# Peptides against a protein of PDB entry 1ZZD: the designs that were tried, part 46

Target 1, 109 residues: chain A of PDB entry 1ZZD
Amino acid sequence: FQVVNPYLLRDLVDLGIWDEGMKQYLITQNGSIQGLPNVPQELKDLYKTVWEISQKTIINMAADRSVYIDQSHSLNLFLRAPTMGKLTSMHFYGWKKGLKTGMYYLRTQ

## One batch from the design tools (peptide; made by RFdiffusion4, then SolubleMPNN)

Design b2_p9_8_s1 (from b2_p9_8, 4 letters changed)
Fold by OpenDDE base, seed 4:
Structure b2_p9_8_s1 (fold): chain B 109 residues (1-109), chain A 9 residues (1-9)
Amino acid sequence: as target 1 above (109 residues)
Amino acid sequence: VEIDESLLD
């Protein structure tokens, strides 16, 4: 897997904070910049990893996309700590939001 | 099963 988003890399270079230390930090953090004090909050909000985005938000985005396509997207959800309660809630919320297929792939950390 | 959507937040 690519650990660092290429656009994130660009922005970090533009900020002048990209170096070998930063690279190693991101590797250990699985691409997360949330803990970096020298990164603007707007970039932190923009570059959340899949593990840092709420599943509700992901489902909402999928539902928004579905209105412009004639087929269901294969929705990929990423759960750091899945529970049966969370899994069931995801399925029902997907249904509530009108997803045709709902969750197709579940990834766990 | 009772659904709690707050778990998705």
Scores: peptide ipSAE 0.043, ipTM 0.607, DockQ to the pose 0.829
Fold by OpenDDE base, seed 3:
Structure b2_p9_8_s1 (fold): chain B 109 residues (1-109), chain A 9 residues (1-9)
Amino acid sequence: as target 1 above (109 residues)
Amino acid sequence: VEIDESLLD
Protein backbone atom coordinates (compact mmCIF):
# COMPACT_ATOMS: atom_id res chain seq x y z
CA PHE B 1 0.00 0.00 0.00
CA GLN B 2 1.65 3.15 -1.26
CA VAL B 3 0.34 6.69 -0.95
CA VAL B 4 1.90 9.80 -2.40
CA ASN B 5 3.06 12.31 0.18
CA PRO B 6 0.30 14.91 0.30
CA TYR B 7 2.77 17.76 0.61
CA LEU B 8 4.76 16.48 -2.33
CA LEU B 9 1.55 16.20 -4.28
CA ARG B 10 0.75 19.81 -3.45
CA ASP B 11 4.14 21.04 -4.54
CA LEU B 12 4.06 19.09 -7.77
CA VAL B 13 0.63 20.51 -8.49
CA ASP B 14 1.94 23.99 -7.76
CA LEU B 15 4.72 23.35 -10.24
CA GLY B 16 2.13 22.38 -12.79
CA ILE B 17 3.74 19.05 -13.50
CA TRP B 18 1.29 16.77 -11.74
CA ASP B 19 -0.61 14.44 -14.01
CA GLU B 20 -1.42 10.78 -14.36
CA GLY B 21 1.97 10.13 -15.86
CA MET B 22 3.68 11.72 -12.89
CA LYS B 23 1.56 9.68 -10.53
CA GLN B 24 2.53 6.46 -12.25
CA TYR B 25 6.14 7.54 -12.29
CA LEU B 26 6.13 8.08 -8.54
CA ILE B 27 4.53 4.72 -7.99
CA THR B 28 7.18 2.96 -10.03
CA GLN B 29 9.91 4.96 -8.30
CA ASN B 30 8.59 4.29 -4.81
CA GLY B 31 7.97 7.96 -4.22
CA SER B 32 11.32 9.21 -5.42
CA ILE B 33 11.50 12.46 -7.35
CA GLN B 34 15.27 12.49 -7.60
CA GLY B 35 15.21 11.51 -11.23
CA LEU B 36 12.82 14.22 -12.33
CA PRO B 37 14.52 16.91 -14.39
CA ASN B 38 11.72 19.43 -13.99
CA VAL B 39 11.76 19.48 -10.20
CA PRO B 40 13.84 22.07 -8.34
CA GLN B 41 16.72 20.71 -6.31
CA GLU B 42 15.31 22.21 -3.14
CA LEU B 43 12.26 20.01 -3.49
CA LYS B 44 14.38 16.99 -4.24
CA ASP B 45 16.29 17.66 -1.04
CA LEU B 46 13.09 18.12 0.91
CA TYR B 47 11.37 15.00 -0.34
CA LYS B 48 14.15 12.47 -0.17
CA THR B 49 12.87 9.03 0.63
CA VAL B 50 14.34 7.05 3.49
CA TRP B 51 16.57 5.32 0.98
CA GLU B 52 17.95 8.56 -0.36
CA ILE B 53 18.90 10.34 2.85
CA SER B 54 22.56 10.37 3.73
CA GLN B 55 23.32 7.85 6.41
CA LYS B 56 25.84 10.23 7.89
CA THR B 57 23.15 12.87 8.07
CA ILE B 58 20.83 10.53 9.92
CA ILE B 59 23.56 9.63 12.36
CA ASN B 60 24.53 13.26 12.82
CA MET B 61 20.94 14.20 13.53
CA ALA B 62 20.70 11.45 16.10
CA ALA B 63 23.88 12.64 17.73
CA ASP B 64 22.57 16.18 17.83
CA ARG B 65 19.38 15.04 19.51
CA SER B 66 21.37 13.13 22.09
CA VAL B 67 22.84 16.39 23.34
CA TYR B 68 19.46 17.56 24.58
CA ILE B 69 17.85 14.29 25.59
CA ASP B 70 18.86 12.21 28.59
CA GLN B 71 17.20 9.09 27.26
CA SER B 72 18.56 7.25 24.27
CA HIS B 73 16.30 6.76 21.30
CA SER B 74 16.42 4.10 18.65
CA LEU B 75 18.13 5.01 15.41
CA ASN B 76 16.69 3.68 12.21
CA LEU B 77 18.99 3.27 9.24
CA PHE B 78 17.96 2.48 5.71
CA LEU B 79 20.21 1.03 3.06
CA ARG B 80 19.26 0.16 -0.48
CA ALA B 81 22.33 -1.96 -1.08
CA PRO B 82 23.93 -2.83 2.23
CA THR B 83 27.39 -4.30 2.43
CA MET B 84 29.35 -5.52 5.38
CA GLY B 85 31.72 -2.63 4.95
CA LYS B 86 28.95 -0.07 4.98
CA LEU B 87 27.30 -1.60 8.01
CA THR B 88 30.52 -1.65 9.94
CA SER B 89 31.33 1.89 8.93
CA MET B 90 27.90 3.09 9.97
CA HIS B 91 28.23 1.45 13.35
CA PHE B 92 31.60 2.94 14.10
CA TYR B 93 30.67 6.32 12.72
CA GLY B 94 27.72 6.43 15.06
CA TRP B 95 29.93 5.34 17.89
CA LYS B 96 32.45 8.01 17.04
CA LYS B 97 29.70 10.61 17.04
CA GLY B 98 28.79 9.70 20.60
CA LEU B 99 25.99 7.23 20.06
CA LYS B 100 27.63 4.70 22.33
CA THR B 101 24.37 3.64 23.91
CA GLY B 102 22.28 4.04 20.80
CA MET B 103 20.22 1.24 19.41
CA TYR B 104 20.44 0.77 15.68
CA TYR B 105 17.75 -0.75 13.54
CA LEU B 106 18.72 -1.58 10.01
CA ARG B 107 16.16 -1.69 7.25
CA THR B 108 16.94 -2.88 3.76
CA GLN B 109 14.97 -2.52 0.59
CA VAL A 1 36.46 -5.92 8.56
CA GLU A 2 38.01 -2.64 7.59
CA ILE A 3 36.22 0.58 8.40
CA ASP A 4 35.88 2.94 5.48
CA GLU A 5 33.69 5.96 6.04
CA SER A 6 33.90 6.75 2.36
CA LEU A 7 31.43 3.95 1.86
CA LEU A 8 28.80 6.05 3.58
CA ASP A 9 26.72 8.44 1.60
Scores: peptide ipSAE 0.066, ipTM 0.665, DockQ to the pose 0.767
Fold by OpenDDE base, seed 2:
Structure b2_p9_8_s1 (fold): chain B 109 residues (1-109), chain A 9 residues (1-9)
Amino acid sequence: as target 1 above (109 residues)
Amino acid sequence: VEIDESLLD
């Protein structure tokens, strides 16, 4: 698996902060740069991992797409620590937002 | 399980 996004790598090199230490940091953080103090906030916002994106945002975007597609696509959700309550809430929130299908795939970290 | 949207981020 690719740990570092190639575009992120380019931007870190352009910032002059890419080195072996940075590489090891990203490996231990599963590609996340959110904890780096020497990275601009705009890059942190751009390079969020799938585990760092709001679940409501993902569902909202899926609902918006579903209005314009003929065949429904499965929604993929990524949770660090899923609970039964959270899963149920996501299902009903998706339904509330008008998703054509309530089927989704769940991945855990 | 009770539905609680506050559990969503």
Scores: peptide ipSAE 0.066, ipTM 0.659, DockQ to the pose 0.720
Fold by OpenDDE base, seed 1:
Structure b2_p9_8_s1 (fold): chain B 109 residues (1-109), chain A 9 residues (1-9)
Amino acid sequence: as target 1 above (109 residues)
Amino acid sequence: VEIDESLLD
């Protein structure tokens, strides 16, 4: 089930915009606040969902983690609108970044 | 296949 980020909840409460309507909005938007006009941009940048984060950034972070772990880890990728171009780019970029395995778990919205 | 890393952004 979907759980609201507790830190996001706190900040929305601090903004005074948290209510039942906001809760339902977040449910329908799968946790995204990008469309809210009464939320500062700095908070929108902070609270990006997995669908709103650059996949390149995710791959970079995975590559960084691989340096500090003994065993290969599986990479979870999230694509809002998967295309063959994006899938191929992810594969080759991951390879380029030196990931130990090409095992990617792809999730689609 | 052409690789376009900009598609990852």
Scores: peptide ipSAE 0.048, ipTM 0.624, DockQ to the pose 0.873

Design b2_p9_8_s2 (from b2_p9_8, 4 letters changed)
Fold by OpenDDE base, seed 3:
Structure b2_p9_8_s2 (fold): chain B 109 residues (1-109), chain A 9 residues (1-9)
Amino acid sequence: as target 1 above (109 residues)
Amino acid sequence: VEVDESLLD
């Protein structure tokens, strides 16, 4: 089941924009606030859903972690509308960034 | 295989 992020809820309440309509909006949008005009960009950046995070950013973060520690867990990637070309690009980009020994788990919406 | 990184978000 879907649950609203409690921190997001808090921030929306602090903004004074939380109401039943907002709750229903979040449910229909699968937790996304990116389309809300009355939410500051800072919060939109903070509360990106897994489908809204840059794939390059995810890969970059994984690569950065690999510099300091041995990766024990696989990298997870989330794509809303995957294509073969995009998947191939992600694979090679990850490889280019040094993720040569880790496996990727692909999740699709 | 041709790779187009512009396809990445």
Scores: peptide ipSAE 0.073, ipTM 0.662, DockQ to the pose 0.778
Fold by OpenDDE base, seed 1:
Structure b2_p9_8_s2 (fold): chain B 109 residues (1-109), chain A 9 residues (1-9)
Amino acid sequence: as target 1 above (109 residues)
Amino acid sequence: VEVDESLLD
């Protein structure tokens, strides 16, 4: 099941654009608000889904997290349109950033 | 293998 981010819901209500149509739109868009013309860009930047966050950002966060974790952790990657080039780049970038393991779980949209 | 990091967003 899909759960709408409660903070996103609050902000959409505050904007006065929350209704049943918006709810259905979010369901069909898997929570993405990037395509909404009546939402400020600052909110679009804030409420990115896992498919809309850059791979470098995810890898950087994982690398930062690995500094504080004793055991090796697995990286979870989310790609809307995976390509061999992107997969290879992510693998080597993660290795370059000093991840303890090159193992990752790939989820596609 | 040559890696092109520019392919990453």
Scores: peptide ipSAE 0.058, ipTM 0.629, DockQ to the pose 0.781; fails the geometry check
Fold by OpenDDE base, seed 2:
Structure b2_p9_8_s2 (fold): chain B 109 residues (1-109), chain A 9 residues (1-9)
Amino acid sequence: as target 1 above (109 residues)
Amino acid sequence: VEVDESLLD
């Protein structure tokens, strides 16, 4: 498993804010930098964990991949607070975007 | 079934 994205690590080092404290913080936060006040917003937007990415974005990326894959592939979706409404919306949005698989693997935090 | 896509971010 990987706690810290290697590119994120590089950028944090380049920012001069990488230290043992930062390392432990990221471990505690499961790799999230969203709560760090000393990180530029651009980097926060770039380095989002699976729980922080737009669900539509994830579905769109999956749809893009499906164009080039013959067999059905599994899509993993991550929601902090899933509701039936969200699940239904995700399912239909994925279908609308042309995903080959009608089944998504839902992960909750 | 009515689907509200606005529920997605």
Scores: peptide ipSAE 0.070, ipTM 0.651, DockQ to the pose 0.750
Fold by OpenDDE base, seed 4:
Structure b2_p9_8_s2 (fold): chain B 109 residues (1-109), chain A 9 residues (1-9)
Amino acid sequence: as target 1 above (109 residues)
Amino acid sequence: VEVDESLLD
């Protein structure tokens, strides 16, 4: 488990806002920069944690990858609070998007 | 099974 993305670290250093306080903040926030007022929105959009990306986006990205790969890949999904309804919706949405397999691995926080 | 896709983020 990597708390801070190395590219995020680079960008924070380039912004001149990296220090021990920032490091500790990110640790407590599990790598999320969404709550930082001194970070440009474009970086917040770029560095969403796996828990902050929409499930539809993840499925869409997987579908896009599937166009270029021969083997069926296992999709990893990250949910903070999964429900049966949401899981069912994820399954069907994946099917609609033409994923080669309906198999996914669910990870919960 | 009826699916509500609005439940997805």
Scores: peptide ipSAE 0.056, ipTM 0.621, DockQ to the pose 0.742

Design b2_p9_8_s3 (from b2_p9_8, 4 letters changed)
Fold by OpenDDE base, seed 1:
Order: C-alpha cells, then sequence, then structure tokens
Structure b2_p9_8_s3 (fold): chain B 109 residues (1-109), chain A 9 residues (1-9)
C-alpha cells in the first residue's frame, strides 16, 4: 500500500498547501511532488521518489553501503524508461565502483 | 558492448 512520507506531509502542511486535493494528487503521482508549482525547489530536491533519483547516486550509495556489511546485498534499480544502453552502462559503472558480484533487481515504472 | 556513462543521470 502507498503511504505518504510523514516528513513530506509535515512540510506540505507547513506550506499551507495540504488538502484533500493534494492527497489525491500525490496518490496519482505515486508520491512525486516534482510537478507542483507551490513547492520550493529545495523541497523537490529533498523528496525524490525512487524513480527520480539518479542511477549513479543509487549505485554510489550501494557501493558505499557494501563496505560496511558482511553479506552482499543485491542492488535494487528503479528505471522509469529503461534502455539497453542505460542498463549496460549501469552494469559496468557498478562494476567499476567495486560492487560485489551478484544479482540485481530491476523495477520499471 | 560500448559503454556510455553519459546515458546515466
Amino acid sequence: as target 1 above (109 residues)
Amino acid sequence: PVVDESLLD
């Protein structure tokens, strides 16, 4: 089930733009606020959904995380519009960043 | 295959 980010909810309330219409908008947009004109850019940068985070950022975070864990975790990738070129690039970039060999999960929007 | 990292955002 979909749950609104409680911190996002707080900030939207503080902005005075939270209402039933906003709630329905977030549901239809899968939590994205990128299209809202009433939201400052700094909040849009802060509250990115998994589909709005750069692939390099995700891979970098995974690489950093793998240093501190005993068991290697599979990388979870979320792509809005996957292409073979992008997938290949992500694979090699991940390898270059020193990710342990293993399975990765790909989710598409 | 040729890898183009510029395709990543």
Scores: peptide ipSAE 0.058, ipTM 0.617, DockQ to the pose 0.806
Fold by OpenDDE base, seed 3:
Structure b2_p9_8_s3 (fold): chain B 109 residues (1-109), chain A 9 residues (1-9)
Amino acid sequence: as target 1 above (109 residues)
Amino acid sequence: PVVDESLLD
């Protein structure tokens, strides 16, 4: 089932744009606000869904964590419409960034 | 394999 982020809900209410139409929009968009013209970009950046976050950013964060931890954490990647080229690029980028593990958990929408 | 980082966002 789908749940609206309570912080997102709060911010949308604070913006005065929360209504039934907005609720239905979020449901149809799986929580994404990226397509909303009346939402500030700052909020769009803040409330990116897992499918909207830069894959490089995720990899970079994982690489940063690995510097301070002996045991590497598993890396989870989320892709819309993955291609073999993109998957390969992600793998090698992670390797280049010095990730201790070559194992990624890939999730697709 | 050919790696193209431009495919990543």
Scores: peptide ipSAE 0.060, ipTM 0.628, DockQ to the pose 0.778
Fold by OpenDDE base, seed 4:
Structure b2_p9_8_s3 (fold): chain B 109 residues (1-109), chain A 9 residues (1-9)
Amino acid sequence: as target 1 above (109 residues)
Amino acid sequence: PVVDESLLD
């Protein structure tokens, strides 16, 4: 998989903090910049990895999209530590938010 | 089953 988002790479270069050490750090962190002290918070918010985004946020965004589409887009969810309770909650929350199709694809780390 | 939405972040 692609470790570094190309736009993130650009921004890190623009910040002047991109080097081989940074590259290796990102590889070990699976692309996460959340732990970097020399990165502005706004960039951290922008470049959350799929594992760092709130599941509710993802579902909410999917619900927003579903307002304008006839066929529901497939919803991909990413969970680091899935539990049965959490999965059940995800299904019901999606239903509550009016998604035509619940969770289509679940990826686990 | 009883659903607890607080389990979601």
Scores: peptide ipSAE 0.050, ipTM 0.598, DockQ to the pose 0.750
Fold by OpenDDE base, seed 5:
Structure b2_p9_8_s3 (fold): chain B 109 residues (1-109), chain A 9 residues (1-9)
Amino acid sequence: as target 1 above (109 residues)
Amino acid sequence: PVVDESLLD
């Protein structure tokens, strides 16, 4: 069950590009607007799905949080096509960034 | 383990 982000919906309406076709497009694209030519890049950057966010960014955010907590919060990483090399890289990058725990949850699309 | 940070974006 997919629900369109209400803020994204608002912005698409404001752009005047919201219609049934757009709705169907979002459904087929699992909420991604990255492929839309008529959406400004600023909005694309804002409305990245969990699958489109940089893993480094996610890890950096987790590292920032870990500064003020005793134990790192559970980190969720989302990969479309994970490889062992990429997973290892994420793990060590997290370690390098000073995460208090090496535990993270991997989700795949 | 093989670590390649270039695999991350």
Scores: peptide ipSAE 0.061, ipTM 0.625, DockQ to the pose 0.770

Design b2_p9_8_s4 (from b2_p9_8, 4 letters changed)
Fold by OpenDDE base, seed 2:
Structure b2_p9_8_s4 (fold): chain B 109 residues (1-109), chain A 9 residues (1-9)
Amino acid sequence: as target 1 above (109 residues)
Amino acid sequence: VVVDYSLLD
């Protein structure tokens, strides 16, 4: 089931654009607001879904955090359309960045 | 193995 981000809901209400139509739009778009013309860009940047974030950025952040942890942590990656090329690239990039562990979980849309 | 990191962008 889908759960609307409470902070996103608040901001949409504050914008005065929350209604039944908006609710249905979010359902059909799996929570994405990127296609809404009446939403400020700053909110679009803030409320990116996991499918809209560069996985390279996720790997970079994980590599930065790994410096301060004793045991390896889990790394979850999200791909809309996984391919062999993307999987290979993620594995080698993670290795290149010095991650203690590679991809732990892969989720697909 | 050829690695293309641009696929991660």
Scores: peptide ipSAE 0.050, ipTM 0.624, DockQ to the pose 0.884
Fold by OpenDDE base, seed 5:
Structure b2_p9_8_s4 (fold): chain B 109 residues (1-109), chain A 9 residues (1-9)
Amino acid sequence: as target 1 above (109 residues)
Amino acid sequence: VVVDYSLLD
């Protein structure tokens, strides 16, 4: 089941925009606040869902921490609409960045 | 294999 991020909930309450309508909006949007006009961009950047984060950024972060890991870590990637081109790009980019495992698990929306 | 990394942008 869906659970609202407690920190997001706090910030929405602090903004004074938390209500039943907002709750229903989050449910229908699978937790995304990107479409809300009354939410500061700073919060939108902070509370991106896994589907809204650049997978290139995820790979970069994985590459940064991989130097401290002997065995390949479990890297999960998320794509709304995966294509062969995107998948190939992700695999080769991970390889280019020196990851032992470019993609352990792929999730699709 | 031709890889287009712009697809990750």
Scores: peptide ipSAE 0.057, ipTM 0.640, DockQ to the pose 0.825
Fold by OpenDDE base, seed 3:
Structure b2_p9_8_s4 (fold): chain B 109 residues (1-109), chain A 9 residues (1-9)
Amino acid sequence: as target 1 above (109 residues)
Amino acid sequence: VVVDYSLLD
């Protein structure tokens, strides 16, 4: 079940590029706007899908938060093309960053 | 690590 981000929809409408073709494009691209030439880079950065965000960055942010608060939920990771090497690297990187407790949940596309 | 290969519906 896929739904277009309401804020993304608004911004695309504001850009004047929203139409049925754009809607079908987003559905085909699983919500990604990275390939759209008529979208400002700032919007591309803002509306990255989970598959387009560096999981290293996600781990870093989690580590930064852990300095101030106790984590109650497990960290979720998303990899488009996971390998055992990538999984191991991400796991141990999180561990090295201080995320020594908790569980990582990996989603794949 | 728990790997979930399920696609989002």
Scores: peptide ipSAE 0.029, ipTM 0.395, DockQ to the pose 0.049; fails the geometry check
Fold by OpenDDE base, seed 4:
Structure b2_p9_8_s4 (fold): chain B 109 residues (1-109), chain A 9 residues (1-9)
Amino acid sequence: as target 1 above (109 residues)
Amino acid sequence: VVVDYSLLD
């Protein structure tokens, strides 16, 4: 099932563009606002869905966080179209970045 | 193993 991000909902309401049509649009787009012409780019950048974020960036952020924790991350990665090449790259990149556990969970769309 | 990290971009 889908749950609308409450902060996204708030911002869309603040913009005055929230209505039933917008709600249905978000449902059909699986929460993506990237295609909306009446949404500022800064909000599009802020409210990327997990499928729209570079997993390399996710790994980088996890590596940055790892310096503050003493346990392995339960890192979740999300791939819209996984391939063996991408999976291999993810594993090795996580290792290269020094993650104690490169990939714990892989989610696919 | 040669890994192409550009696949993650």
Scores: peptide ipSAE 0.049, ipTM 0.608, DockQ to the pose 0.803

## One batch from the design tools (peptide; made by RFdiffusion4, then SolubleMPNN)

Design b2_p10_3_s1 (from b2_p10_3, 6 letters changed)
Fold by OpenDDE base, seed 1:
Structure b2_p10_3_s1 (fold): chain B 109 residues (1-109), chain A 10 residues (1-10)
Amino acid sequence: as target 1 above (109 residues)
Amino acid sequence: SPIDKYMPFD
């Protein structure tokens, strides 16, 4: 389980919905608030977990980081439900983006 | 690893 984003924690406290039950809920949901009906959609859009954000965006960010460093860096991707086609597409996309390093680690849920 | 299986060019 990932550490809860401190800003998310603050916002949940401000909403008055943070308690032990919420904490346990987030643990079971791997930090996701997408399923909470009492959270504004704006916050759901803001706080996406690594399982909810497009990994293409992650690759883009990694490529952007590589512009500022002269050494290889790690790239970790997270897929909730990977498929062969998706993995292949991500591989070639990363290659196309000119990443200095291949994929370091792939985590699946 | 999954990477080795699905991404041979890594």
Scores: peptide ipSAE 0.015, ipTM 0.324, DockQ to the pose 0.065
Fold by OpenDDE base, seed 5:
Structure b2_p10_3_s1 (fold): chain B 109 residues (1-109), chain A 10 residues (1-10)
Amino acid sequence: as target 1 above (109 residues)
Amino acid sequence: SPIDKYMPFD
């Protein structure tokens, strides 16, 4: 198990900001660099964790892939604090986008 | 969309 994406590590080293303090920070933040002021926004956009990307985007991509296969890929969604309202909205959105298979995994933190 | 307000990170 690794907390830091190897490509992210490379880019942080290239920026000259990688050190033991940065390592410990990323461990406590579960790999997130979104809160770092000395990291370009372009890198923040590139290295979003599974907890930071829009689940709507994931559903859209799954729907697009399903056009070319017999059954939808196993869909994994990640929510920090799910409510019944949020879960219902995701299910209906998936239905609207024409997913052949319902959500297989729901992961929370 | 009305249901979009319940989606996180959007």
Scores: peptide ipSAE 0.009, ipTM 0.374, DockQ to the pose 0.487
Fold by OpenDDE base, seed 3:
Structure b2_p10_3_s1 (fold): chain B 109 residues (1-109), chain A 10 residues (1-10)
Amino acid sequence: as target 1 above (109 residues)
Amino acid sequence: SPIDKYMPFD
């Protein structure tokens, strides 16, 4: 299991903030740099983990792909703390966006 | 199913 994205590691090294402490921090944060004050926001946006990306955006992207690809798409969603309401909302939003296939994979943190 | 592995509700 790779906790730290290799490209993220490179960028952190380039920033000069990579050290053993940073490594341990990332391990405890499951690879997230969102809480680091010394990291540019641009990098935070680039290296959002699957738990930090809006699943609504993921659904939108899946819908966009379905317009041009004549095959079923697998939709994978990730939630930190799913609730029934959240799941229902995602399901109907996907339906509204015209997804022919429902959510196939749901992962929770 | 694969989803069952990650769903907290069973």
Scores: peptide ipSAE 0.007, ipTM 0.313, DockQ to the pose 0.047
Fold by OpenDDE base, seed 2:
Order: sequence, then structure tokens, then C-alpha cells
Structure b2_p10_3_s1 (fold): chain B 109 residues (1-109), chain A 10 residues (1-10)
Amino acid sequence: as target 1 above (109 residues)
Amino acid sequence: SPIDKYMPFD
């Protein structure tokens, strides 16, 4: 697998903070730059991993895509610490957004 | 799916 997004790599190089230490840090953090103090918040927002972005946003995007296909793509959700309440909320939100296919796969970190 | 037991209609 590829831990570091190639565009993220480019931006980190442009910031002048890319080195072997940074590479190893990102490997241990599964590609997350959220904990880096020397990275602008704008880049942190841009390069959120699947574990960091709002699953509501993922559901919205899935709902939007389903408009253009006969059968909706399988929806994969990623949660660091799932709770029954959170899962239920996501389920109902997905239903409200008109997803033809419910949650297919749930990944936990 | 892995969450069938929680949301059986999915």
C-alpha cells in the first residue's frame, strides 16, 4: 500500500519539511499529518485520511454518485471508535439521503 | 457485512 499521497508528498517538499524522519513519522501515523505542528491547517484539512474525514461527507458523496449509476456503489465507512449510536445515526442519515444501497462494509481502525 | 448483526437490513 501507499502510505503517503503523492500530492501530499509534493506539498511537504514544497514546505521544506520532507525528510526521512517525516517519512517514518507518516508511516507510523498511517499517513496522517493532523498531528504535525509545522503544517498549515489548510493542508491538514485537504489531506485528511479516510479515518479523519467526516463520514457524513462520505455519505453525501456516495449519495451524489448514486444519481449517475444504476446500482449505487458499495458504501464503505471508516470509524476509529464506532459506537452503536454513531452507526445508527449514519444509517439513518444515509437512508435520508436516498442511498439505494445501504452500508456495505464497515472498517474499524 | 460485518455489521449485519447491528443493522440487519443493510
Scores: peptide ipSAE 0.013, ipTM 0.306, DockQ to the pose 0.060

Design b2_p10_3_s2 (from b2_p10_3, 4 letters changed)
Fold by OpenDDE base, seed 3:
Parts: C-alpha cells; structure tokens; sequence
Structure b2_p10_3_s2 (fold): chain B 109 residues (1-109), chain A 10 residues (1-10)
C-alpha cells in the first residue's frame, strides 16, 4: 500500500520539501497536496486525488471515449458530501452527453 | 536518483 504516488514523491524531493513531517502530513491527508502552500499549483493540478477531480470532467471523458467503443465501460464517480440534487444532475448530464450506461459506481467518503 | 531510497519495498 502506497500512500504517496512515486512520481509525487520524486517531485516533492526535487522541490526540497520532502521530510518526515511531509510524509506524516500526506498520510493524514490521504495523499492530497492541495493544502500545501509551498507546492506549485501546477503540481497540485497534476496530482489530484480521486476526490479532488471534477466528476463533470470524468463524465466528459467517458462520453468522449464512448464514441470509439462498441460497448460502454464502467463509470466510477467519487464525491464528497453528495446531495440528491447533485446526483440527479450528474445522471442527466451523463445522459445528455450520450453515455450508453449510467453511473455504475458511486463512492463517497 | 535521490528519491529512490524513499521507495517502499514490495
């Protein structure tokens, strides 16, 4: 089990900010670097966790892939503090984008 | 690379 992405570890070392404190911080944050003030935004954008990626973007990507496949692939969504309204909107948005199958897995924290 | 020593053993 790896808490820290190996590539993220490399980049943090290259930044010179990797230490035991950073390691413990990442463990408590489930690998998220979004709250670190000394990390460039570019790296934050690159190393988003599954809970930090826009699910709308995921839906868009899935819809784009569906153009080139004969069978729908599973769509997994990860949401923090979802509401029924938000979930409904996501379902209809997926339908509007032409997804052959709806949300297969919904995961929450 | 300096970061190699931090890789977990699997």
Amino acid sequence: as target 1 above (109 residues)
Amino acid sequence: SPWEKYLPFE
Scores: peptide ipSAE 0.020, ipTM 0.465, DockQ to the pose 0.016
Fold by OpenDDE base, seed 5:
Structure b2_p10_3_s2 (fold): chain B 109 residues (1-109), chain A 10 residues (1-10)
Amino acid sequence: as target 1 above (109 residues)
Amino acid sequence: SPWEKYLPFE
């Protein structure tokens, strides 16, 4: 498993805030930097984890990359607190975007 | 592949 994005690591080093404490913090936060006060918002926006970005964006990306990969690949969705409304919305949105795979994995945080 | 840039970080 990848604990820290290598590009994020580079940027944190460039900011001069990378140390062992930061490493341990990221491990406990599952790679999230959203709670760090000494990180520019621009980087926070760039390095959102799968739990922090819109799943609508994930569906858009899946629709885009499906042109290049085997149709057997499953779509992975990530929700902190799934509701029937959210699940239904995502299902129909995915269908609208032309995703033909009937198999998707729903993961909860 | 062009799609690799869309891989989620996990």
Scores: peptide ipSAE 0.013, ipTM 0.285, DockQ to the pose 0.042
Fold by OpenDDE base, seed 2:
Formats: sequence, C-alpha cells, structure tokens
Structure b2_p10_3_s2 (fold): chain B 109 residues (1-109), chain A 10 residues (1-10)
Amino acid sequence: as target 1 above (109 residues)
Amino acid sequence: SPWEKYLPFE
C-alpha cells in the first residue's frame, strides 16, 4: 500500500522540506499534511485525505451527477467517528438533495 | 437546518 501520494511527494520535494523525518511524520499521520506548518494552505486543501474532506461536498457532487444518469453512482462516505445522529443527518440531506440511491458503502477509520 | 450541526466538515 502507498502511504504518500506521489504528487504530494513531488510537491514536498519542490518545497524543499522532504526528508526522512517528513516521511516518518506522514506515516504516523496516515498521509495527512494538515498539521505541517511549512506547507501552504492551498496544498493542504488539495491533499486532504478521505477522512478530512467534506462529506457534505461529496453528497453535493453525487447529487449533481445523478441529474444526468438513470442510476446514480454508488455513494461512498468516509467518517472518522460516526454516530447515529451523523448518519441520520447525512441520510436526510441525501434525500433532500434528490439522490436516487442511499449510502452504498460506509468506511470508518 | 437541524441536521447541519451533525455533518462533519461542512
């Protein structure tokens, strides 16, 4: 399995901050760069892991896609700490946005 | 909406 995104590796090298210490840091952080002070915010926004991206945004994108196809794409959601309240809220939001199918797959950290 | 407070990463 690949811990570090190859494009992220390239950008970190271009920033001149890639070294063995950085590699070990990323391994312990499961690929997250959100806590790095020497990384521009635009790169942090670009390289959010599946646990850090907005699930609301994913639902919005799924709703947009469903307008153009007969069967909506399978919706995969990633939650770090799911609760019944969060799951219920996401289901209601998905319904409100007009998704044709419910949540297909839920992954938890 | 009442559900918004439960959504992570708005």
Scores: peptide ipSAE 0.021, ipTM 0.368, DockQ to the pose 0.541
Fold by OpenDDE base, seed 4:
Structure b2_p10_3_s2 (fold): chain B 109 residues (1-109), chain A 10 residues (1-10)
Amino acid sequence: as target 1 above (109 residues)
Amino acid sequence: SPWEKYLPFE
């Protein structure tokens, strides 16, 4: 259950597809519902895991927040398989967007 | 709600 978003759990129950099999599936998939055929696409779009969201979007959000504060918020990035090239690109993009602080926390799956 | 009982941390 640690990998299941509480709101996602609610919606899966409302769909009537929550059971032990679903639970085990989600555990195996690290909370991802992207591969489930019986889940509406709108829910798939809504419940992207941190591993499924573009970190560029996260950087954009952080940059947007930084406009209103003197100190950058803590920026947490989650990457499945970071490469040096991707990390470099992210750093430059963050710098380009005016982030005062670069990557604060990098988490990998 | 029906799903409340499934929450790992209540």
Scores: peptide ipSAE 0.020, ipTM 0.464, DockQ to the pose 0.017

